# Ledger of designs, part 280: peptides against a protein of PDB entry 6IDX

Target 1, 380 residues: chain A of PDB entry 6IDX
Amino acid sequence: KELAKLSADVTFATEFINMDGIIVLTRLVESGTKLLSHYSEMLAFTLTAFLELMDHGIVSWDMVSITFIKQIAGYVSQPMVDVSILQRSLAILESMVLNSQSLYQKIAEEITVGQLISHLQVSNQEIQTYAIALINALFLKAPEDKRQDMANAFAQKHLRSIILNHVIRGNRPIKTEMAHQLYVLQVLTFNLLEERMMTKMDPNDQAQRDIIFELRRIAFDAESDPSNAPGSGTEKRKAMYTKDYKMLGFTNHINPAMDFTQTPPGMLALDNMLYLAKVHQDTYIRIVLENSSREDKHECPFGRSAIELTKMLCEILQVGELPNEGRNDYHPMFFTHDRAFEELFGICIQLLNKTWKEMRATAEDFNKVMQVVREQITRA

## One batch from the design tools (peptide; made by RFdiffusion4, then SolubleMPNN)

Design b2_p26_1_s3 (from b2_p26_1, 16 letters changed)
Fold by OpenDDE base, seed 2:
Structure b2_p26_1_s3 (fold): chain B 380 residues (1-380), chain A 26 residues (1-26)
Amino acid sequence: as target 1 above (380 residues)
Amino acid sequence: MEEEEERKKKREEVIKRFAKRLAASR
């Protein structure tokens, strides 16, 4: 206990490290010997002293043996461990992950996301915080090819729902550190949208063109009497589709695929439009048809609006930006749904359509409407 | 390649700031 307290002092830490004191502490952990009276208390203080000593940055984290890592990982994976040992073990693992790539690799092999998620299902907010912090550290250190897999593994284990139910909707106020960890997790999750945001549509990709055609089909063919079969002529069909794409509010009525070649928001805008059309079909059809029936120049161009709104949401949510170590502003709404970005888009596109009507906007007012909508979203 | 390397460097800098924050928070 006294050693753990003194280990926070840099002068003491330097002298203690010079006396091989840290090596003695590591060997105590490595031995795993439960034979000592007050083992749990002694171990908790040993881990505290070790962590405080290492936080001075005098000794490299790479000094740690694989046996030590396995012991610490063992304390996190075991179902019945003292809370004090578990807290310090999570904190040590977080530090190892953040400070060493070699330790990250070893820890990522020894610890499953499922084991960390189990520590979120407890009433202790400190344990929850350390567990999310370690998840965030692993996510930050994950190579690019493994980030999506890690996110998918979190989704499959209902990480979002567990955080919502056990952390956000818990009977305890969210402390500043937990708010920071939730912010970091949210930012890292939104960064998965960056790839789609930066993916240009290929106008020659038939599969991508079929999605645009599906948007047309959902808007216009779902309510159309099957007797209005598009006339047999290929040219009449192209002219008909050009009219439909104009009614959908695309900028390029001849080839709507060209509207998705701009990055940001690239294909992410098309993903949002398709999500709206499939999941909120009635809302989608209503928005499109309300504007397609107008000949008064007060039509809200859905396609253009959806693209620019997606871009705006990416800017507001800072999609592609790495987390800041000092921020704690998380949005609880993003933990309410697995497709929270697309749901936010669906809310905001309705707000945009309403604002357009209220302003009696024309195509010339487009940027003014977008500015008003931005202010509305950022104040909510 | 340069943009990817720049993104990697930026990520490493963020990780270093998180590591420093963690050490300072104890």
Scores: peptide ipSAE 0.388, ipTM 0.883, DockQ to the pose 0.720
Fold by OpenDDE base, seed 5:
Structure b2_p26_1_s3 (fold): chain B 380 residues (1-380), chain A 26 residues (1-26)
Amino acid sequence: as target 1 above (380 residues)
Amino acid sequence: MEEEEERKKKREEVIKRFAKRLAASR
């Protein structure tokens, strides 16, 4: 206990480290010797002292043995561990992950996201905070090829819903540190959209063109009798599609795929449009048809608006930016749905369409409408 | 290659800031 308190002092830490004190503490953990009176309390103070000593940065985290890692990971994976030991073990794992790439690799092999998620299903906000902090550390250290797999694993384990129900909607106020961890998790989750945001559409890719055609079909063929036989000549069909793509509000009516070659937002805009069209079909059809039936130059160009709105949302949400160590501004809304970005897009495109009507906007007012919509989104 | 290396460096710098914050928060 006294050692744990004194370990916060740099002078004491330096002297204690020079006496191989950290090595003694690590060996106490490695031995797993439950034979000592008050073992749990002693272990909790040992882990505290170890952590405080290591936080001085005098000793490299790479000095930690695989046996030590396995013991600490064992305390996180075992259901009957004292809360004080669990908390310190999570904090040590977080520190190991952040400070060492070699330790990250070893820890990522020893612990599962599922084990960490179990620590979110508790009433103790400190345990929840340390569990999310460790998830964030693992996500931050994950190589690019594994980030999507980690995200998919989080989705499959309902991490979002657990955080929503047990943390955000918990009976306790969210502390500053939990808010920071939720912010970090949110930023790291939005970074998964970066790939799609930076993916250019290939105008020659038939599968991508079929998505644009599906957007047209959902908007215009939902009411049309199947009697438009596929046999009208290829040119008449192209001319018909050009008119439909104009009514959809694409900038390039001949080849709408060209509108998705700009990055950002690239293919992410098409993903949002397709999500809206499939999941919120009535809303999508309404927005498109209300504007396609207008001949008064007050039509809101859906395709252009969807692309620029997606870009704006990426800017507002800082998609592709790394988390800041001092920020704690998370959006609870992003924990309400698995496809929260696309749902936000669906809300914001309706807001844009409403704002366009209220302003009696024309195509020349487009940037002004977007600025007003940006202010509305950022104030909400 | 240069953009990927720059992204990697930025990420390492962020990780160092997070590690430093964590050490200072205790």
Scores: peptide ipSAE 0.392, ipTM 0.884, DockQ to the pose 0.740
Fold by OpenDDE base, seed 1:
Structure b2_p26_1_s3 (fold): chain B 380 residues (1-380), chain A 26 residues (1-26)
Amino acid sequence: as target 1 above (380 residues)
Amino acid sequence: MEEEEERKKKREEVIKRFAKRLAASR
């Protein structure tokens, strides 16, 4: 207890470290579980002193043993651990992950996001905060190949729903630190859209062209049996498709794939359109048909609008930007759905279509409509 | 290659700022 208090002083910390005192603390943790049932308070102070000493930056985090990591990870994975030990163990793991690539690799092997999710289903907001902080540290340190796996995992879907139900919809006000951790998690989740945002469509890729054709099919052939294979492109069919792509509001009516060669928003715009068409089919068909039936120059070009809206949403949400250590502005809406960006797009494209009608806009007013829509989205 | 290295460097700088924030918050 006194050691934990004195360890906050840099002069004491320097002398204690020079006496190999930190090695003694690590060995106390390494000696394992039989002491824990009788000395939980002593261990909690040992872990506090260890953190305070390490926070001075005098000793490298790489000094810790695999046995130490396994003991700390054990305190996080065991259900009957004292809250004070659990809290400090989560904080130690977060520090290890952030300060060392070697420790990150070892911790990522010992701890699953699923184990950390269990610590979100508690009434203690401090434990919830430390659990999300560790998830964020792991996500921030994850190599590019593993980031997508973390997001696509059933664990991430479950994490979102648990955060929504146990943190955001909890009976307690969200503290500043929890708001920061929710902001970081949101930013790191949106950064997974960066790849798609920066992916150029290949206008020669048949599979990508088949997605554009599926958008046309859903809009205009919704009652026609899918049995007409896309491959029998007679010249009459190509001319028919050019008309349909004009009605869909693409800029390039001959080859709509060319509209997705600009990055940003690249393929992310096509992903949003396809999501809208499949998940909100009635809304998609309504928007397309209402504008395709107009001959009065007041048609809202869906394809162009969807591309520019996707780009604008990426700018507003700062897609591809890394989290800021001082920000705490999270949007609760992004925890309501697994596909929160695509759902936001679906809301905003309806807002755009409504605003276009209210303004009695023409194609010349396109940029003015987009400015008004931007102001509406940023005020909500 | 240069853009990937720059993104990696920016990420490492952010991680260092988060590590410093964590040490200062205790």
Scores: peptide ipSAE 0.386, ipTM 0.882, DockQ to the pose 0.750
Fold by OpenDDE base, seed 4:
Order: C-alpha cells, then sequence, then structure tokens
Structure b2_p26_1_s3 (fold): chain B 380 residues (1-380), chain A 26 residues (1-26)
C-alpha cells in the first residue's frame, strides 16, 4: 500500500527501478502463489505499484514476460476475480496494448472480445470503462486486415447492444471517462465506412451496375403491371432507362455509375441508397415518385441529393479521422441500431426532401438547401 | 504506398498520444 502511493513519485520510482524493484513486483505476479495472508489485497497493491512505476516511462513495457501477461489475462478471463484485481488487470492490459506492438500480439491471442463483453454486463461503471478502453486499444492497434474482420463480427452487434442496454441505458450517469471511451469506439466504428467512402464505382462492373438497376426496379417496376412484355427493342429499353435515371435524380442520366466515381462519398452513397430502398422501401418509393412526377422546376433530384448528403454526413461525423484523446462527445443514437449510419441517412434524406419543398427550391438552390440541412443535422 | 504509409504514421502518432494520456490520467 505504501509502495503503491510512493510509486506515483518520479524520484522514488527512479530509485526503486534502479534497485530492480519492478522485477520483484513482476515476479510476485508471475508466481501466482495464493499462500500469503491477504493475497488479494497484496496483489491489488502490487498491480497498482507496477502500473504507477511503468507510467513514468522509465522502463519499456517490452520487459514484461509472457508469464506475466498470461497471469494478467487470467485475472480478466476468470469469473470469480476480485473487482480490484480485475480493474487493475484491465488497465495494465490497455497500457500494454497501447505501448507495445509485441505485447498487443500476445494479448490478442490470450483475450477474446467475448470475455471483454462479459465485463460490460456488470453494474460497475469503472469495470465497464476499462473493458471498453481495452477493446478500443485492441481496435486501435489491430492491423488493417483484422480491423475489417472485427467490423463484420457478430461481436460488434452484440457489443453495441450490450453498451446500449448496460451502459447508456444504465441507472447511473455516464462519467467523463466512459463518455471518452464511447466516443473513441464510435469514431473507430465510423472508420469502418472509410473503405466504402473511398471506393470509386467502376462503371464497367456489372455487379455494381446491377445495384443501380435494382434501385430503378424498386422505384418503378414495383408499381408497374408485369404485363410490359420484354419485346421492345434494345434502343427503346435504353431510352426508357435514361428516363428512369433522370426520374431517380442522377446527374448522369445515361450512365448513373459516373455519379459514384468521385470519392468521397464513392460507393458509400450507393450503399445508403440501396439500404433505404430495401429496408425502408415505402419511404424510398414515396421520395422518388413524388419528385419524379413533378413537371415543375421544383423537383428534388434524389440521386444527387443522396450522394451529397452521404458526403455531408461523412464530413459531419468525420469519417476516416482518427479519434482525439481529449474528446468525449459520443452520440447515443449510433448505439441504437446495427446500421445506424444508414438509418441516419434515411432520416436525413427525408429531412432534405422536406426542406427542399419548404424552400420551394430549384436546382440552382441545391447548395443552399444542403447548407440549411447541414445546420439542422448539426443542431439535432 | 506513400499515402498508406502516411496513414500508418498518423495512426502511430495517435496511439502514442493515447498512451501518454493514459499514463497522465492515473
Amino acid sequence: as target 1 above (380 residues)
Amino acid sequence: MEEEEERKKKREEVIKRFAKRLAASR
């Protein structure tokens, strides 16, 4: 206990380190010997002193043995561990992950995201905070290939639901540090959209063109009697599609794929449009048909609006930007749904369509409408 | 390649700031 307090002093820490004091503390953890009276309390103070000493940055984290890592990981993985030991063990693992790539690799082999999720289901907000902090550290240190796997994992959906139900909707106020960890997790989650945001559509990719055809089909063929026989010549069919793409509000009516060649927002805009069309079909059809049936100059071009709105949302949410160590502004809304970005797009495209009507906008007012919508989104 | 290396470098700088914050917050 006294050692843990004194270890916060840099002068004491320097002398203690010079006396191989850290090595003694590490060996106490490595031994795992429960034979001492008050073992749990002694271990909790040992871990505190170790962490305080290491936080001075005098000793490299790479000095830590694999046996030590396994003991600390064991305290996180065991269901019947003292809360004080668990908290310090999570904090040590977070520090190891952030300070060493070698330790990250070893820890990522010893600990599963599922084990960390179990620590979110407790009533202790400090344990929850350290568990999210360790998840964030692992996510920050993950190589690009593994980040995509972490994105697609059922673990993310479960993690979102657990955070929503046990942290955000918990009976306790969110502390500043928890808000920071939720912010970091949110930013790291939005960075999973960066790939799609920076992916240009290939106008020659048939699979990507088939998505645009599906958007047309959902908007126009769902109301059309199936009786229009396929027998109209290839030119009439191309002319029909050009009309449909104009009614969808694409800038390039001949080749709508060209509207998705600019990054940002690239393919992410097409993903949002397809999500809206499939999940919120009635809303999609209503927006498209309401603007396609206008013979006046007050038509809101859906395709163009969807692209520019996706770009705007990426700018507002800072998609592709790394988390800031001083920010704590998280959005609880992004924990309410698995496809929260696409759902936000679906809300915002309705807002845009409403605002366009209220302003009696024309194509010349497009940028003004987008500016008003930006202000509305940023104030909500 | 150069842009990817620059993104990697920026990420390493962010991680260092997070590590420093963590050490200072205790």
Scores: peptide ipSAE 0.388, ipTM 0.883, DockQ to the pose 0.746

Design b2_p26_1_s4 (from b2_p26_1, 15 letters changed)
Fold by OpenDDE base, seed 1:
Structure b2_p26_1_s4 (fold): chain B 380 residues (1-380), chain A 26 residues (1-26)
Amino acid sequence: as target 1 above (380 residues)
Amino acid sequence: EEEKKRREEEWEKVVQRFLERLFKSR
């Protein structure tokens, strides 16, 4: 207890570290001594002293042994652990992940996201906060390939549901620390969109062209018998498609793929359009046909609007930016759905279409409409 | 399927409330 208190002092910490004191603490934990296992309070103070000493940045986290990591991970994985030990163990693991890539790899092998999710189901908000903090650290330090796997995992849907039900909809006010961790998790989740946002469409990729063709098919051929796929000559078909791509509101009516070569938003805009067309087909068809049937100059160009809106949403949500330590502004709505960004796009594109009509906008007013829509989204 | 449908309905309510706020702020 006295050691834990003194470890906060830089002078004491320096002297204690120079005497290999931190190595002694780590060895005490590694040995799993009956003394530390029997006296939870003494173990809690030992872990506190270790954290306080390491926070001075005098000793590299890489000095930590695999045996120590296994002991700490063991305290997190045990169903009957003292809350004080659990809290400090989560904090130690977080610090290890944040400060050492080598420790991240070792911890990622010892701890599952499922084990951390179990600590979110408790009534203690402090434990919940440290559990989310460790999840965030693991997510932040994961390589890009593993981030996507973590995102696609059943664990993420389950994690989202548990956070929503046990944290956000809990009977307790959310503290600032928890709000910050929820903000961080939100930012890290949106950063998964960065790859698609920075992916240029290849105009020669047939699979990507087929997506644009599918958008056309859903808008104009959804009621047509698949047998009436016009077997008519390639040139008439190209001319027909050019008209359809104009009605879809693409800037390049001849080759709509060119509209997706600019990054941001690149392919992310196409992903949003396809999501809208498949998941909210009636809304998509309504928006496209309502503007395509207008012989007046007041048609809202869906394709151009979808691209610029996707870019705007990426800017508003700061996609690709790292979390800021001073921010705690999270949006509960993003925890209600797995495809929250695409759903937000679907809402905002309807808002844009409505705003365009209300303003009686023409193509010349496009930037003014986008500015009004930006103000509406940022005030909501 | 029922749980998926419930989540979709909850999302629609969140969306509707968001839209209502967005439209009331006009």
Scores: peptide ipSAE 0.016, ipTM 0.377, DockQ to the pose 0.017
Fold by OpenDDE base, seed 3:
Structure b2_p26_1_s4 (fold): chain B 380 residues (1-380), chain A 26 residues (1-26)
Amino acid sequence: as target 1 above (380 residues)
Amino acid sequence: EEEKKRREEEWEKVVQRFLERLFKSR
């Protein structure tokens, strides 16, 4: 206890480390001594002292043995571990993951997502906070190739729902530390959109062109069997499609694929449009047809608006940016749905369409409408 | 199907509340 308290002092820490004191602490934990295992308080203070000593940055985290990692991971995996030990063990694992890629790899092999999820299903917000912090650390340090898999494992409907039900909708006020971890998790989750945001459409890819054609079909041919498209000559069909793509509000109504070559938002805008068209078909059709039937200059260009809105949402949500340690602003809404970004897009595109109508905007007012919509989204 | 429908209804309520916030903040 006294050691744990003194370990927060840099002068004491330096002297204690110079005396190989940290090595002694690690060896005590590694040995799994019956004494430390039976006296939870003594182990908790040992782990506290270890953390406080390591926080001075005098000793590299890479000095930690695999045996130590296994012991700490063992405390996290035990169902009946003392809360004080569990908390410190989660904090140690978090620090290990954040400070060493080598330790990350070892920890990722020893810790399962299921074990961390179990620590979210408790009433103790401190344990929940450290569990989410470790999840966030693992997510942040995951290799890019594994980040999506880890994201899929973490974004499993289960983790989101558990966080929503046990953390966010808990009977307790969310503390600042938890709010920060929820913010971090939100940022890291939205960073999964970065790949699609930076993916350019290939105008020569037929599969991608078929998506744009499907958007047209849903808007204008929803009742027509695709088989009965009359064999009208390729030119009349192209001219019809050009008109339809103009009515959809694409900037390049001849080749709408060109509108998705700009990154950001790249293919992410097309994903949002397709999601809206498939999941919220009535809303999509209404927005498109209300603007396509206008012979007046007050038509809202849906395609252009969807692209710029997607870009705006990426900017507002800071897609591709690292989480800021000083921020605690998370939106509970994003934990309520698996496709929260696409659903937010669906809300915001309706807001945009409404704002366009209210302003009696023309194509020249496009940037003004987008600015007003940005202000509305950021104030909500 | 019922659990999917319940999740869709919960989302509609969240969306509606968010929409209401977005629209009430006017």
Scores: peptide ipSAE 0.024, ipTM 0.451, DockQ to the pose 0.017
Fold by OpenDDE base, seed 2:
Structure b2_p26_1_s4 (fold): chain B 380 residues (1-380), chain A 26 residues (1-26)
Amino acid sequence: as target 1 above (380 residues)
Amino acid sequence: EEEKKRREEEWEKVVQRFLERLFKSR
C-alpha cells in the first residue's frame, strides 16, 4: 500500500527502479504466488505500484515478459476476479497496447473483444470505462487490414448494443472518463469512413456506374410500368438518361460519375445516396420527384446536395482525425444504429431539402443553404 | 449590381427570419 502510494513520486520511482524494484514486482506477478492470490489487496497494490512506476516512462514497456502478459490477461478473462485486480489489469493492458506494438500483438492473441464486452455488462462504471478504454486502444493500434475486420465483426454491432443498453442507458450519470471513452470510440468508428471518403470514383468502372444507374432506376422506373421502358436505340436511351441525371440534380448530367471524383467525399457520398435509396426508398423518391417536377428554378439538386452534405458531415464529425484527450462529447444517437452515419445523412438531407424550400432557394443560393444547414446541424 | 445587392438583402432577410424561427422554437 505504501509502495503503491510512493510509486507516484518520481524520486521514489527512480530509486526503486534503480534497486530493480520493477523487476521484483513483475516476477511476483509472473510467479502467481499463492501469497498474492490469497491476498487480493496485496496483488491490487502490486499492480498499482507497477502502473505508477511505469507511468514515469523510465522503463520501457517492452521489458514485460509474455508470462506477465498472460497473468494480467488471465485476471481479465477469469469470471471470478476481484474488482480491484480487474480494474488494474485492464489499465495495465491498455497501457501495454498503447505504448508497444509488440505488446499489442501479444495481447491481441490472448484477449478477445468478446471477453472485454463481458466487463461492460456490469454495474461498475469504472470497470466499464477501463474495458472500453482497452477496446479503444486495441482498435486504435490494430493494423489497417484488421480495423475493418474489427468494425465489421459481430463484436462491433454487439459492442454498440451493449454500450447503448448497459452504459448510455444505465441508471447512473455518465462520468467524464466514460464520456471520453465513448467519444474516442465514436471517433474511431467514424474514421473507418475515411477510406471511402478518400476513394475517387473511377468513371470507367462499370460496377460503380451501375450504382448511379440504380439510383436513377429507383427514382424513375419504380413507378413506371416496366412495359413503357422504350426499346429506343442506344442514343435515345443515353439522351433520356441525361435528362434523368439532370432531374437527380447531378452537376454532370452526361456523366454523373464525374461528380464523385472529388475527394472528399468521393465514394462515401454515393454510398450514402444508395443507402438512402434502398433503406429509405420512400423518402428518397419523394425528395427526388418533388424536385424533378419543378420548372420554377427552385428545384433542390439532390445529387449535388448529397455530395456536399456528405462532405459537410465528414467535416463536422472530423472524419480522419485522431481522438483528442480533452474531449468528451459523444452522441448517443450514433450508438442506436449500425449505419449511424448513413442515418444521420438521411435526416440531414431531409433537413436540407426542407431548408431549401423554406428559403425559396435557387441554384445560386446553394452555398447559403448549406451554411444554414451546417448551423442547424452543429446546434442540434 | 443593384439587382445583385437587392437579391443579397432579400436573402439576408430570409436567412434571418429562418434563424429567428429556429431560435424562437427552442
Scores: peptide ipSAE 0.000, ipTM 0.242, DockQ to the pose 0.014
Fold by OpenDDE base, seed 4:
Structure b2_p26_1_s4 (fold): chain B 380 residues (1-380), chain A 26 residues (1-26)
Amino acid sequence: as target 1 above (380 residues)
Amino acid sequence: EEEKKRREEEWEKVVQRFLERLFKSR
């Protein structure tokens, strides 16, 4: 206990490290010494002293042995571990992941997401906080190929559901530390959209062109059988499609694919439009037809609005940015749905259309409407 | 399907509360 307290002092830490004290602590943990295994309090203070000593940055985290990692991971995987040991073990693993890529690789082999999820299903908010912190660290330090694996829709859905039910909807007020970890997780989750946000549409990709055609079909031919093969387009059919793309509010109504070549938001805007059209078809059709039937110059261009709104939402949610220290602003709504970004888009596009009507906006007012909508979203 | 429907209903309630806050601030 006194060692753990004194280890917070940099002068003591320096002297203790110079006496190989940290090596002694690590060897005590590595050996699974019967004394430490029988006295949870002594082990907890040993782990505290180790953390406090390492936090001074005097010793590299790479000094840690695989045996030590396995012992710490063992404390996290054991169902009957003392809460004080579990907390410190999670904190040690987090620090290891954050400070060393080599330790990240070893920890990622020893720890499963399922084990960490089990520590979210407890009443102790401190344990929950350290479990989310370790998940966030693993997510942050994962190679790009493994981030997609962590993005496995099932694992995300399950993790999201557990966080919502056991953390956010828990019987305890959310502390600042937990709020920060939820913010970090939210930022890291939205960063998965970065690839699509930075993907340019290829105007020559037939599959992507078929999506734009599907948007037209859903808006204007909702009752027509898809059996009308797009291939036999007489010049009259091309002229008809150009009119339809103009009514959809694309900037390039001759070749709407060109509107998705700008990044951000690239293909992410098309994904949002397609999601709205398929999942909220009535809302989509209403928005498109209300604006396409206007002859009073007060039409809201849906295609342009959807693209700029997607870009705006990416900016507001800081897509592609690293989480900042000291921020605690998480949104519980993003934990309630699997496709929370696309659903948020669907809400905000309705807000945009409403605001456009209320302002009696024209195409010249577009930027002004977008600014008002930005202020509305940011204040909510 | 019931769990999906429950999640959709919960989302709609969250959205509705969000929208109500957005509109009450005017």
Scores: peptide ipSAE 0.008, ipTM 0.333, DockQ to the pose 0.017

